# Peptides against a protein of PDB entry 6D0Y, part 26

Target 1, 225 residues: chain A of PDB entry 6D0Y
Amino acid sequence: ETEDHLESLICKVGEKSACSLESNLEGLAGVLEADLPNYKSKILRLLCTVARLLPEKLTIYTTLVGLLNARNYNFGGEFVEAMIRQLKESLKANNYNEAVYLVRFLSDLVNCHVIAAPSMVAMFENFVSVTQEEDVPQVRRDWYVYAFLSSLPWVGKELYEKKDAEMDRIFANTESYLKRRQKTHVPMLQVWTADKPHPQEEYLDCLWAQIQKLKKDRWQERHIL

## One batch from the design tools (peptide; made by RFdiffusion4, then SolubleMPNN)

Design b1_p11_4_s1 (from b1_p11_4, 5 letters changed)
Fold by OpenDDE base, seed 2:
Structure b1_p11_4_s1 (fold): chain B 225 residues (1-225), chain A 11 residues (1-11)
Amino acid sequence: as target 1 above (225 residues)
Amino acid sequence: SAIEELSKMAH
């Protein structure tokens, strides 16, 4: 396959097809695997690019990478390394929206057996440990908690299945932090007919409540967060 | 691992 054709295939995967998505992904994985000897760097770059720029196709590309990893473990590792480098770069550039998305992407890679559950747990332990840092802005602590919590819809089930005790510890630390942090409440911008309008729930508290519910529901999502 | 390196950056 030519580089241009590879780009087209990678970018268009998941679009309307007569075949199932799974079949298309498996087919594409086969094509990409075959071309790795000649186009590894290009394929790696393309996958990193689409992973970052097409968030609506997150699960498509994590699945694709999972399939590729199963075929070529070394490539999977290189991809993860590239994504982690990108995450670091995003953090350094203060691109926190991209950074949190990348954390979610990496989280879903656990489901695709590209990243080991213990490794992800360790990452989240480190994220939540930021809440214990002294002399740092709360916004930093909040972001790492947010990155952790907002990623759990994609990986919470797997992590609790594999590392329930460690996850419980992380949750306890998170809860402790959320209770002691300074909260900024914004008035609810809803037409409130009640005499005592309830303020809008703080974003981390809201997220925490959602995650607690998800955990209670054994990580079976009824609604996409 | 790369993830471990990332974890170190959080500090």
Scores: peptide ipSAE 0.042, ipTM 0.770, DockQ to the pose 0.017
Fold by OpenDDE base, seed 4:
Structure b1_p11_4_s1 (fold): chain B 225 residues (1-225), chain A 11 residues (1-11)
Amino acid sequence: as target 1 above (225 residues)
Amino acid sequence: SAIEELSKMAH
């Protein structure tokens, strides 16, 4: 395979095909594995790029990386390292939208057996610990909570299966923070019943409620997040 | 940092 052809294959995976997605991913993983000796750096860069730029294909590329990791463990590690570097760079550049997506991507890599559940739990513990930092902007604290909560649809089930006690602690800390944080008082649309007014929830409170519901439902999505 | 820890222990 040529570099250009590899790019095409990687970018187009998951598009309409006569074959199943699973078959296509297995096939592509095989091709990429075979070409790693010659094109490892290129393949790594391409995968990192599409992982970052094509959020609609998150599960496709996490699955692909999972397949590659199973075939070549070292490459999987290098990919994770590259994504972590990118996350750091995004945070440093205050590109929080990219950063949160990368956290979600990394979260789904846990399901693909690329990242160990305990490692992800540890990361989330540290994210939520930011809420305890003094003399930091609330926006920073809020972002880390958001990054944590917004990633749970992808990985919450797995993390609770393996690290339920630790996750419960993270949740408790998150809840505590959400209760004490200052909320931006914007004009709110109030949804109310005759006997109980319900003001529009702040975005983190809303997300928290959604995640609590998801958790209650054993991480089976029954609503739109 | 959490990120560094993840990088080291990811798999």
Scores: peptide ipSAE 0.044, ipTM 0.756, DockQ to the pose 0.020
Fold by OpenDDE base, seed 3:
Structure b1_p11_4_s1 (fold): chain B 225 residues (1-225), chain A 11 residues (1-11)
Amino acid sequence: as target 1 above (225 residues)
Amino acid sequence: SAIEELSKMAH
């Protein structure tokens, strides 16, 4: 069936080919656009599924959605809505690993011009605002900070280019929280590199340091976080 | 927007 063919094309995009990835994505976007009148719902479901189940292809599918959005703005909107619904479902199901990944996926959609930068900033403002809530478990506060910080490698550059003042405020609030939060006291594991002892940092402090370095480097990654 | 709706879920 044509539907099975579409599934195969969507699932296999990014695999080794004689053509460039960009060319393959453009071609696939054209095929999908042509089939939207007849198979919109199926295509939407397929894209949502592969986006969630194939995290190693994050940038491939965000790019594909970006191309489709440029061709059909309404479809792009429907896709974002579907992904937001999935994020809500993941949070309700306490699937925080999936939830964090979905936040990263949505973050990269900003680079693909599917989600507006101001909208993403607003989302992150709301995430970090949880740290200011009273009578909320620290684990919840930590998760929203983690979701924010761990997404910045994908979108930090774009957000600072367009909303630097707002981002600085979010960073200030994040830093303030990290300084005052309770840290688990465990026996320190030391990593030795070149005869220099490095105390193992708490995971959020470590992530914060990495993001600060990334920001200092103007969001140009030198290594995988 | 859908993003705005998501952001409100944090509260």
Scores: peptide ipSAE 0.039, ipTM 0.766, DockQ to the pose 0.017
Fold by OpenDDE base, seed 1:
Structure b1_p11_4_s1 (fold): chain B 225 residues (1-225), chain A 11 residues (1-11)
Amino acid sequence: as target 1 above (225 residues)
Amino acid sequence: SAIEELSKMAH
């Protein structure tokens, strides 16, 4: 395959086709594997680019990487390393929306058997440990908690299946932080209806409640978060 | 860091 053709194939995967998505992904993984000796750097760069710029295709590209990792484990490792570097760069640049998306992407790679569950647990432990840092803005603490919680819809099931005790500890630490953190004046944001006043819940508390429900439902998503 | 830890353990 030519370099330009590879770009086209990677960008168009998951679009309307006469073949199934699964078939297309397997085929593309085979093509990419065959071209790694000649185009490894280009393929790596392309995959990183589409992974971060096309969020609507998150599961498509995580699956593709999973298939490719199964064929070439070394390349899978290099891809993960590249994505970790990108996450670090996003944080340095204060691109927090990109950063949280990348955490979610990495989380889904656990389901695709690219990242080991214990490694992801360790990362989340470190995220939540930021809540214990001294002399840092609350916004920093809140962001890492948000990044953790907002990624659980993609990986919570797998992590609890493999590391339930460790996950429970992380949850306990998260809950403790949420109880002690400074909150906005929620009463001022209450929607006062004549019969039932509904207090507007703080965004992290709201997310926490959603995740607790998801956990209770054994990580089966019933409602859009 | 959390990121460094993941990088070390993933592969």
Scores: peptide ipSAE 0.036, ipTM 0.742, DockQ to the pose 0.020

Design b1_p11_4_s3 (from b1_p11_4, 7 letters changed)
Fold by OpenDDE base, seed 2:
Structure b1_p11_4_s3 (fold): chain B 225 residues (1-225), chain A 11 residues (1-11)
Amino acid sequence: as target 1 above (225 residues)
Amino acid sequence: SAIDELSKMAS
C-alpha cells in the first residue's frame, strides 16, 4: 500500500460497505500491520490524527487500534504514548474539549485491551485526587472530575469488573467533593436514557446523577456510543 | 507507563 492509499483507507473505514464493519477493520488492521515496516511513523501519525479529529468514529478507531495492538504490541504501546502526549499538549494549550475527548478515547482503549484497567484506574485516582488540592481554582478540580465522570460510559463497566473496590473509593471521593464544592447551575444535556425527566441541576450534579443511574443499570447504555 | 506519567502530571 502506498502512503496516500493508507490515508484513504484509515480515513474512510467505517463508511458504507458491502462487508461488515468488523470485517473491514480486521482487513485494515492486516494491511496496516503489513505496512508498519515501511510506514510505521506515518501510520502512527494518521491514526492519532483521525482519533482526534473524527470523534464520531471513536469506537471504530479504538477497535482498530485494539486489533493492531493484538498484532503488534509495540505499535499499540507507541500509539498510546502518542495519545498521552497529545493529551498533555491539549491540557497545556487549555484545549479542554479535546482533552476530555482524549480521556474518553483512552478509556475506550481499555475495552479494546490496549490499556490495562489498573492503569486507567490509577489515572482516574489521580484525576479525582486533584479535588484535594489546596489553593487551586475550583475550575481545575471540576474539570478533572468532569473528565473522569464523562469517561465512565466508555469504561465504567470494565473498571468495576476488574477494580470494584478501587472504583468505589474513587466514587466516594467524587461524591464527597461534589457535596462540598461551590455550585453554579448550568444545564447539562441528557446523554443517557431516563424514564423520568431530570430536574434542573448543576452540570456536575447532573452528570453525577446520570453516572449513578448508569452504574445502577450495570453500565448498560441503550444509546450507541 | 505513559498513563502513569500522565497521572503524575495531573496531580
Scores: peptide ipSAE 0.036, ipTM 0.761, DockQ to the pose 0.017
Fold by OpenDDE base, seed 3:
Formats: sequence, C-alpha cells, structure tokens
Structure b1_p11_4_s3 (fold): chain B 225 residues (1-225), chain A 11 residues (1-11)
Amino acid sequence: as target 1 above (225 residues)
Amino acid sequence: SAIDELSKMAS
C-alpha cells in the first residue's frame, strides 16, 4: 500500500460498506500489519491522529488497535505510549476536553485487551487520590473525579469483574469526596419526565447518580448518559 | 507501564 492509500483506509474505516464493520477492521489490521516494516512510523502517527480527532469513531479505532495489538504486541505498546504522551501534552496545555476524551479512549482499550485492567485501576486510584491533596483548587479535584466517573461507562464492567475490591475502595473515596466538597447550583441540560420530575442537581452529583445506576444495572446502558 | 507513568504524574 502507498502511504496516501493507507491514510485513506484508516480515515474512512467504519463508513458505509458492503462488508461488515468487523470484516473491514480485520482486513485493515492485516494490511497495516503487512506494511509495518515499511511504514511503521507513518501508521503510528495516523492512528494517533484519528484517535484524537475523530471521537465519533472511538470504538472503531480502539477495536482496530486491539486487532493490531494481537498481531504485533510491540506496536500496540508503542501506540499506548504515544497516546499517553498526548494525554500528558493535553493536560500541560490545559486542554481538558481532549484530556478527558483520551482517558475514555484509554479506558476502552482495556476492553480491547491493549491495556491491562490493573494498570487502569492504578491510574484511577491516582486520579481519585487528587481529592486528598491539600491547598489545591477544588476545580482540580473535581476534574480528576469527572475524568474517572465519565470513563466508567467504557470500562467499569471490566474493572469490576477483575478488581472489584479495589474499585469499591475507589468508589468509597469518591463518594466521601462528593459529600464534603463545596456544591453550587448550576443549570444543566436535562430531560424531564412527567412521572418523576428531576430536581436541579450539581453536575458531579448528577454524574455520580448516573454511574451508581449504571453500576446497579450491571454496567448495561439503557440510555446514553 | 506507560499507564503507570501517567498515573504517577497525575498525582
């Protein structure tokens, strides 16, 4: 494959096709594997770019990376390292929207067997430990809790299956923090029902309630959070 | 691991 053709294939995967998405991903993984000897750096850069810039294709690209990792473990590792570097850069640049998305992306890589569950648990433990920092703005504490909670729809099931005790500890610490933090009334986009009107609630409390329900429902989503 | 490295930096 030519370099330009590889770019086209990677960018357009998941679009309308006569073949199934799974078949297309398997085919693309095979093509990419075969071209790694000649285009490793280019392929790595392309995958990192589309992973960051096309959030609507999150599960497509995590799956692709999972397939490629199964074929070439070293390349999978290099990809994760590159994404970690991007996350660090996003945080350094105060690009918190990109940062939280990257945490979600990494979370879904656990499902794709690219990142080990214990490693993700350790990361979330350190995120929640920020709530215990003294003399720091609450916005910092809140962001790491938000990054953790908002990623659980993608990885909560897997982590509780493998590390339930550790996850319970993280949840307990999170709950404790949410109870003691300063709360403000902030308007939110809400869906109202006639049967049970939902009172105005602080955004992290609202997210916490949603995650608690998701956990209760065995991490099976009925509606998009 | 890379994840461990990131985790440490976040603290």
Scores: peptide ipSAE 0.036, ipTM 0.761, DockQ to the pose 0.017
Fold by OpenDDE base, seed 1:
Structure b1_p11_4_s3 (fold): chain B 225 residues (1-225), chain A 11 residues (1-11)
Amino acid sequence: as target 1 above (225 residues)
Amino acid sequence: SAIDELSKMAS
């Protein structure tokens, strides 16, 4: 495939086709593998770009990378390294929305066997350890907790299957932090009717409750978070 | 690993 054609193939994967998505991804992985000797750097950049800029296709591209990693382990590693660099750059640029998305993307790569579960656990351990930092803004602590919790829908099941004890420790530390952190005062608002009050929860407390429910349901999503 | 490097950055 030519360089220009590769861009088109990568960008359009997952769109309506006569073939199944799985078949298309397998085919594309084969094409990309064959072209790595000539276009490795270009393919790497393209994949990083679409992974970052097309969040609606997150699972499509994590799956594609998973397939490529199975074919060429070295390339998979280079891709992960590139995404890690992008995450670091996003944080340095104060682009926290992109950063949290990248954490989620990396989380799903665990399911695709691109990132090892123990490595992801280690990352989350370090994220939650930020809550123990002294003389830092709470917004920093909150962000890392948010990044951790908001990624669990994509990787919680796998991590508990492989590292349940370590995950329990992370959860305990998270819960402890949430109990002691400063919370903003929010007026008691009722969502629908006065006779059925639903207290407005702080966003991290709300997310924590949702994740606890997800964990209780053995990481089977039954509702929209 | 790359993930370990990221972890160091966070901590």
Scores: peptide ipSAE 0.038, ipTM 0.767, DockQ to the pose 0.017
Fold by OpenDDE base, seed 5:
Structure b1_p11_4_s3 (fold): chain B 225 residues (1-225), chain A 11 residues (1-11)
Amino acid sequence: as target 1 above (225 residues)
Amino acid sequence: SAIDELSKMAS
């Protein structure tokens, strides 16, 4: 394959086809695996790029990476390392919107057997531990809680199946923090109008309620978060 | 792992 052709294949995967999505992903994984000896760096860059820039195809590309990881474990590791570097860079650049999306992407990689569940639990434990930091802005504490909670729709089921005790502890710590933190309402909530009046709710409290409902529903999503 | 490293740095 040429570099241009690889780019086309990667960018167009998941689009209308006579074959199933799974079949197309398996086929593409095979093609990419065969071309790794010649185009590893290019393929790595392309996958990182589409992972970041095409959020509508999140599950497509996490699945693709999962298939590639099964074929070439070293490449899967390099991809994760690249995404972690990007996450660190986003945080350093104060690009918190990109950072939270990357955490979500990494979370779905757990479902694709690219990242081990214990590793993700450990990361979330450390995220929530930020709430215990003293002499730091609350916005820092809030962001890590937000990053944790907003990722659970993608990985909560898997983590509770494998690490329920640890997850319960994280939830308890999160709940404790949410009860004692200073509440604020952000402008993004003010622009939303509903047909029926409802009480104003702080964004983290709202997210917490949504996640609690999702957990109660056994992580079967029945509403848009 | 890279995830573990990030986890340590985030706390």
Scores: peptide ipSAE 0.037, ipTM 0.763, DockQ to the pose 0.017

Design b1_p11_4_s4 (from b1_p11_4, 5 letters changed)
Fold by OpenDDE base, seed 4:
Structure b1_p11_4_s4 (fold): chain B 225 residues (1-225), chain A 11 residues (1-11)
Amino acid sequence: as target 1 above (225 residues)
Amino acid sequence: SAIEELSKQAH
């Protein structure tokens, strides 16, 4: 395989083909593994690029990385490190939209057995701990809470299965912060069906309520978040 | 998913 061909294969995976997505991913993982000795840096860069730029293919690329990690553990580690570096760079540049997506991507890597559940819990603990920092803008605090909560649809089930006590603590800290923060109420941006009427809430309060419901439903989504 | 479970080692 040439570098250009690898780029094409990586970018086009998950598109319509005669073969199943599963077969295509397994095949691509095999090709990439075989080419790591010669093209590791290129493959790593390509995967990082598509991971951050193609959010519509999140589960495709997390699965691909999962397959690669199973074949080459060291490469999986290097990929995670690269993604963490990218997350830090996004945060430094105030690219919060990219950053939150990267957190979601990393979250789904837990499901793909690339990132261990305890590692992700530790990351979320670090995020929520920002709410306890003094002399920090609320926008910063709010973002980390948002990044945490908005990632739970992808990983909440797995984290509670393995680290329920730690997750409960994070939730308690989050709830405490949400009660104390300054907020203004706005109309809800999405439909949420409930047996009882709910008041107008600020966007983080809305998200919190949705995540609480999701948790109560054992992380089975019934509504689009 | 079944594919995701093919990965066995996590970081």
Scores: peptide ipSAE 0.198, ipTM 0.806, DockQ to the pose 0.037
Fold by OpenDDE base, seed 1:
Structure b1_p11_4_s4 (fold): chain B 225 residues (1-225), chain A 11 residues (1-11)
Amino acid sequence: as target 1 above (225 residues)
Amino acid sequence: SAIEELSKQAH
């Protein structure tokens, strides 16, 4: 009965309420903290599940975990470990859409003070280092670069504030890879209009350009990427 | 915001 109640509370958080979202999250964090001694495993599994399956509530659940981490630091650590395990499982299963989403989720946990900036930098260093591995398919290299770049809208500001030199190194390595990787014949896909030709960029090159602009704008998002 | 009030303790 209590387990079902917890599931309901966790799944419904962020829905329309008479109270503010902040109040609801703080309240739920308190309830979950109190129940950890008896239901830690269940709560951990529930949070991992909703984090994975409800992408529309990403910021709600990262905030909730942030609040829980502040109350119980050990549990926050266990949650992060569980999410990392899930990421590894997704990669093993070739579920790249889930994997990239999990990377974004972890990225936003930095903003919620659950994951330290140096830890996230280390993860991204590991991702970009795949581009230097021998006997690795380009599709794998491209995915790790994509996972890195596509997560920066969520965490780039914080990482550059804390680890600018390390981030610049990662960017340099990324740029170097993008220049040397094999590309499709983009010029053949250009849309020619009467007044101005519009070149079709390769998807990673396009993303790179967007991220470079975002960085130039000091990570202030002005347009949807 | 709730995030701004969070502890700076991180893993």
Scores: peptide ipSAE 0.117, ipTM 0.786, DockQ to the pose 0.036
Fold by OpenDDE base, seed 2:
Structure b1_p11_4_s4 (fold): chain B 225 residues (1-225), chain A 11 residues (1-11)
Amino acid sequence: as target 1 above (225 residues)
Amino acid sequence: SAIEELSKQAH
């Protein structure tokens, strides 16, 4: 396959087809695997690009990478390394929107059995440890907590199945931080007839509540967060 | 770092 054709295939996966998405992904994984000897670098770059620029297709591409990893474990490792480098670059550049997508992507890669659960736990431990840093802006601490919590829909089940004690510790630390952090509450933007309007729940508190509910439901999602 | 460890464990 030509580089342009590979780009087209990767970018268009998940679009309307007569075949199932799963079938298309398996087919694409086979094509990509076959072309790795000639186009490994290009394929790595393309996959990293779509991973960070097409968040709406996150689960499609994590699944694709999962399939590729199953076919070629070494390539899977190289891809993860590339994504980690990209995450570091995004963080360094203060591109936190991209960074959070990358964290979610990596999280779902755990679900796709590309990244080991203990490794992701270690990453999240590192993220939550930022809450203990002194003399740093709260926005920094908040972001790492947000990145952790907002990724759990993709990986929480797997992590609790394999590293429940460690996850409980992370949760305890997170909860402790959320209780002590400064909170900004905005009035609810709705018609209110009560004398004391209920304020809108703070975004991290809201997310925490959602994650607690998800955890309580044994990570069975009724709604995609 | 934990992120670096993650990347190394991928191999």
Scores: peptide ipSAE 0.104, ipTM 0.782, DockQ to the pose 0.020
Fold by OpenDDE base, seed 3:
Structure b1_p11_4_s4 (fold): chain B 225 residues (1-225), chain A 11 residues (1-11)
Amino acid sequence: as target 1 above (225 residues)
Amino acid sequence: SAIEELSKQAH
């Protein structure tokens, strides 16, 4: 019964309540911490499940894990390990949509002080290094670049504050790849306005431009990516 | 791998 109650609390956090979200998260973190001695494995599994299956609550659960990590550092580590295992499994299963979401989740965990900035930089270095691999499909190279770029809205600010030189190197390598990658030579769709027609860009080029703008704006989002 | 490094630093 207690386990069922924990499941309910974890799954429903962030829903309509008389209390603020912050208050609810702090309260839940306290409850979970108190129950770790008896239900650690269950709690760990539940958190991994909701983190993976409820992408609409990404920031809720990263914050919750951040609070738990502050209370119990070892548990936070076990959670990260579990999420890393899940990422590896999703990649092996060619579930790239799940994989990219997990990278975003891990990225936001940096903001919650669960994952260290240098570790995330190292991950992104590895991702972008795939672009230099020989005899691999471009679709693979493109995906790792996409995974990197699409995660920067969640972590770019923190990484540039702490590892600007390393990030600049990653960006340079990314830019180099985007310039030399093969593109399908078909007529581009064009968006026409009354006075300013513009060609529709290829999706990675478009994403790159958006990220460059975000970087220029000091990682303050003004538009939905 | 860098992914494994994340796991190591989490402890």
Scores: peptide ipSAE 0.140, ipTM 0.805, DockQ to the pose 0.021

Design b1_p11_5_s1 (from b1_p11_5, 3 letters changed)
Fold by OpenDDE base, seed 4:
Structure b1_p11_5_s1 (fold): chain B 225 residues (1-225), chain A 11 residues (1-11)
Amino acid sequence: as target 1 above (225 residues)
Amino acid sequence: SVEEFVQSVFA
C-alpha cells in the first residue's frame, strides 16, 4: 500500500460498503499490520488524527486499534502513548472539549482490550481526586468530573465488572463533590408538576442523575445521554 | 499533576 492509499482506507473505513463493518475492519487491520514495517509512523499519525477529528467514528477506530493491538501489541502501546500525550497536551492547553473526547476514546479502548480496566480506574480516581485539591478552580474540578461521568456510558460496565469497589469509591467522592460545589445559576426553564415543581437541573447534576440511572440499570443503556 | 499521572498510568 502507498501512504496515500492507507490514508484513504483509514479515513473511509466505516462508510457504506457491500461488506460488513466487521469484515472491513478486520481487512484493514490486516493491511495496516502488513505495512507497519514500512509505514508505522505514518499509520500511527493517521490513526491518532482520525481518532481525534472524527468523533462520530469513535467505536470504529477503537475497534480498529483493538484489532491492530491484537496483531501487534507494541503498536497498540505506541498508539495509546500517543493519545495520552495528546490528552496531556490538550489539558495543558485548556482544550477541554478535545480532552473530554479523548477520555471517552480511551475509555472505549478498554472495551477493545487495548487499555486495562485497572488503568482506566486509576485515571478516573485521579480525575475525581482533583475535586479534593485546594486552590483549584471549580471549572477545572467540574471538567474532571464531567470527563469521568460522560465516559461511563462507554466503559462503566467493564469497570464495574473488574473494579466495583474502586468505582463505588469514585462515585461516592463524585456525589460528595456535587453536593458541595457551587452551582451555576442560569435562568432555565422551570419544570412544573402539580405535585412537585422543581428547577431544571444544571448540566452536572443532570448528567449525574443519568449516570446513576444507567448504573442502576446495570449499564444497559435505553437512551442516548 | 493529573496530566503527569495520566502519562504514568499508560506508560
Scores: peptide ipSAE 0.032, ipTM 0.742, DockQ to the pose 0.018
Fold by OpenDDE base, seed 5:
Structure b1_p11_5_s1 (fold): chain B 225 residues (1-225), chain A 11 residues (1-11)
Amino acid sequence: as target 1 above (225 residues)
Amino acid sequence: SVEEFVQSVFA
């Protein structure tokens, strides 16, 4: 495959096709694997780019990476390293919206068997531990809690199935922090029913309530966020 | 390994 052709294939995966998405992803993984000897760096860069720039295709690209990881474990590792490096750079640059998306992407990689559940639990333990840091702005503590909670729709089920005790500890620490933190009034878009309108709530408290509901529903998305 | 790397960064 030519470099331009690879770019086209990667960017267009998941679009209208005569074949199933699963078939297309498997096929593309095979093509990319075959081209790794010649185009590894290019393929790596392309995947990192589309992963970041096409959030609507998050699950498509995490699945693709999962398939590639199964074929070439080393490449999967390099991809994860690249994404973690990007996360660190994003945080250093105060690009918090990009950073939280990257955490979500990494979270879904657990479902694709690219990142092990214990490793993701460790990441979230580290995030929530920020709430115990002294002499730091609350906005820092809040962001890491937000990054953790907002990623759970993508990985909470898997983490509780594999590491329920550790997750319970993280949840307890999170709840404790949310109870003692200074609350602010932040307007947010909320989905509500006409019959049961819900008043505006502080964004982390609202997110916490949503995650608690999701957890109670055994991580089945049965409610509208 | 990927797992070791992730753990080294965030654990």
Scores: peptide ipSAE 0.038, ipTM 0.766, DockQ to the pose 0.019
Fold by OpenDDE base, seed 3:
Structure b1_p11_5_s1 (fold): chain B 225 residues (1-225), chain A 11 residues (1-11)
Amino acid sequence: as target 1 above (225 residues)
Amino acid sequence: SVEEFVQSVFA
């Protein structure tokens, strides 16, 4: 395939086709593998770009990378490295929305057998450890907790099944932090129903509750979080 | 390795 054609194939995968998505992904993986000797860097860049810029196709591209990783482990590794590097850059640039998405993407790569579960657990341990940092803004602590919790719908089952003890510790630390963090604006968010006013649940507390419920349901999702 | 690089995210 020509370079331009590869770009088109990568960008358009998952769109309308006479073939199934699975068939298209397998086919594309084969094409990309065959062209790695000639276009590795281009393919790598393209995959990183579409992964970042097309979040609606997250699972498509994680699956594609999974297929490629199975065919070429080294390339899969390079891709992960590139994405991790991008995550670091996003954090440095305070692009937190991109960063959290990248964490989710990496999380789903665990399901695609590209990233090992223990590695992801270690990452989340590091994230939650930020809550223990002194003299840092709470917003920083909150974000890392958010990044952790918001990624669990994608990978919680796998991580808990393989690293339950470590996950339990992370959860305990998270819960502890959520209990002690400052919630200055919560009282201002009131839901009024006749004579029964109540405070609106804080977003991290709400997310925590949802994740706890998901965990209790053995990570079988009943609704989109 | 991929795993090693993942661990280096915070290095």
Scores: peptide ipSAE 0.039, ipTM 0.769, DockQ to the pose 0.019
Fold by OpenDDE base, seed 2:
Structure b1_p11_5_s1 (fold): chain B 225 residues (1-225), chain A 11 residues (1-11)
Amino acid sequence: as target 1 above (225 residues)
Amino acid sequence: SVEEFVQSVFA
């Protein structure tokens, strides 16, 4: 394959095809594996790029990386390393939208057996530990909690299956923080005027409630949060 | 930092 063709294949995977998505991904993984000796850096860059720029294809690319990792463990590791570097860069650049997406992407990589569950737990432990930092803005604490909670739909099931005790501790710490943090509430939009309008639930509290429900349902979700 | 640790976890 040529570099241009690889780019096309990677970018267009998951689009309408006569074949199943799974078969296409398997085929693409095979093609990419075969071309790694010649185009490893290019393929790595392409995968990182599409992973970041095409969030609508998150599960497609995590699956693809999962397939590649199964074929070439070293490449999988290099990809994870690249994504972690990107996460670090995003955080340094205060690009928190990208950062949270990358955390979610990495979370789904656990689901795709690219990242080990204990490693992700360790990352989340560190995220939630930020809530215990002294003399830091609450927005910092909130973001790391948000990054943790908002990623659980992609990885919560796996983490609780493998590291339930550790996850419970993280949850306890999260809950404790959410109870003691300063909250900002905005009145809910209502069609009709009410004497006592119900206040809109704070966004982290809302997310926490959703995650608690998801956990209660054994991480079987009817919709993606 | 958390960022440094994140890097180390997956290094």
Scores: peptide ipSAE 0.033, ipTM 0.746, DockQ to the pose 0.018

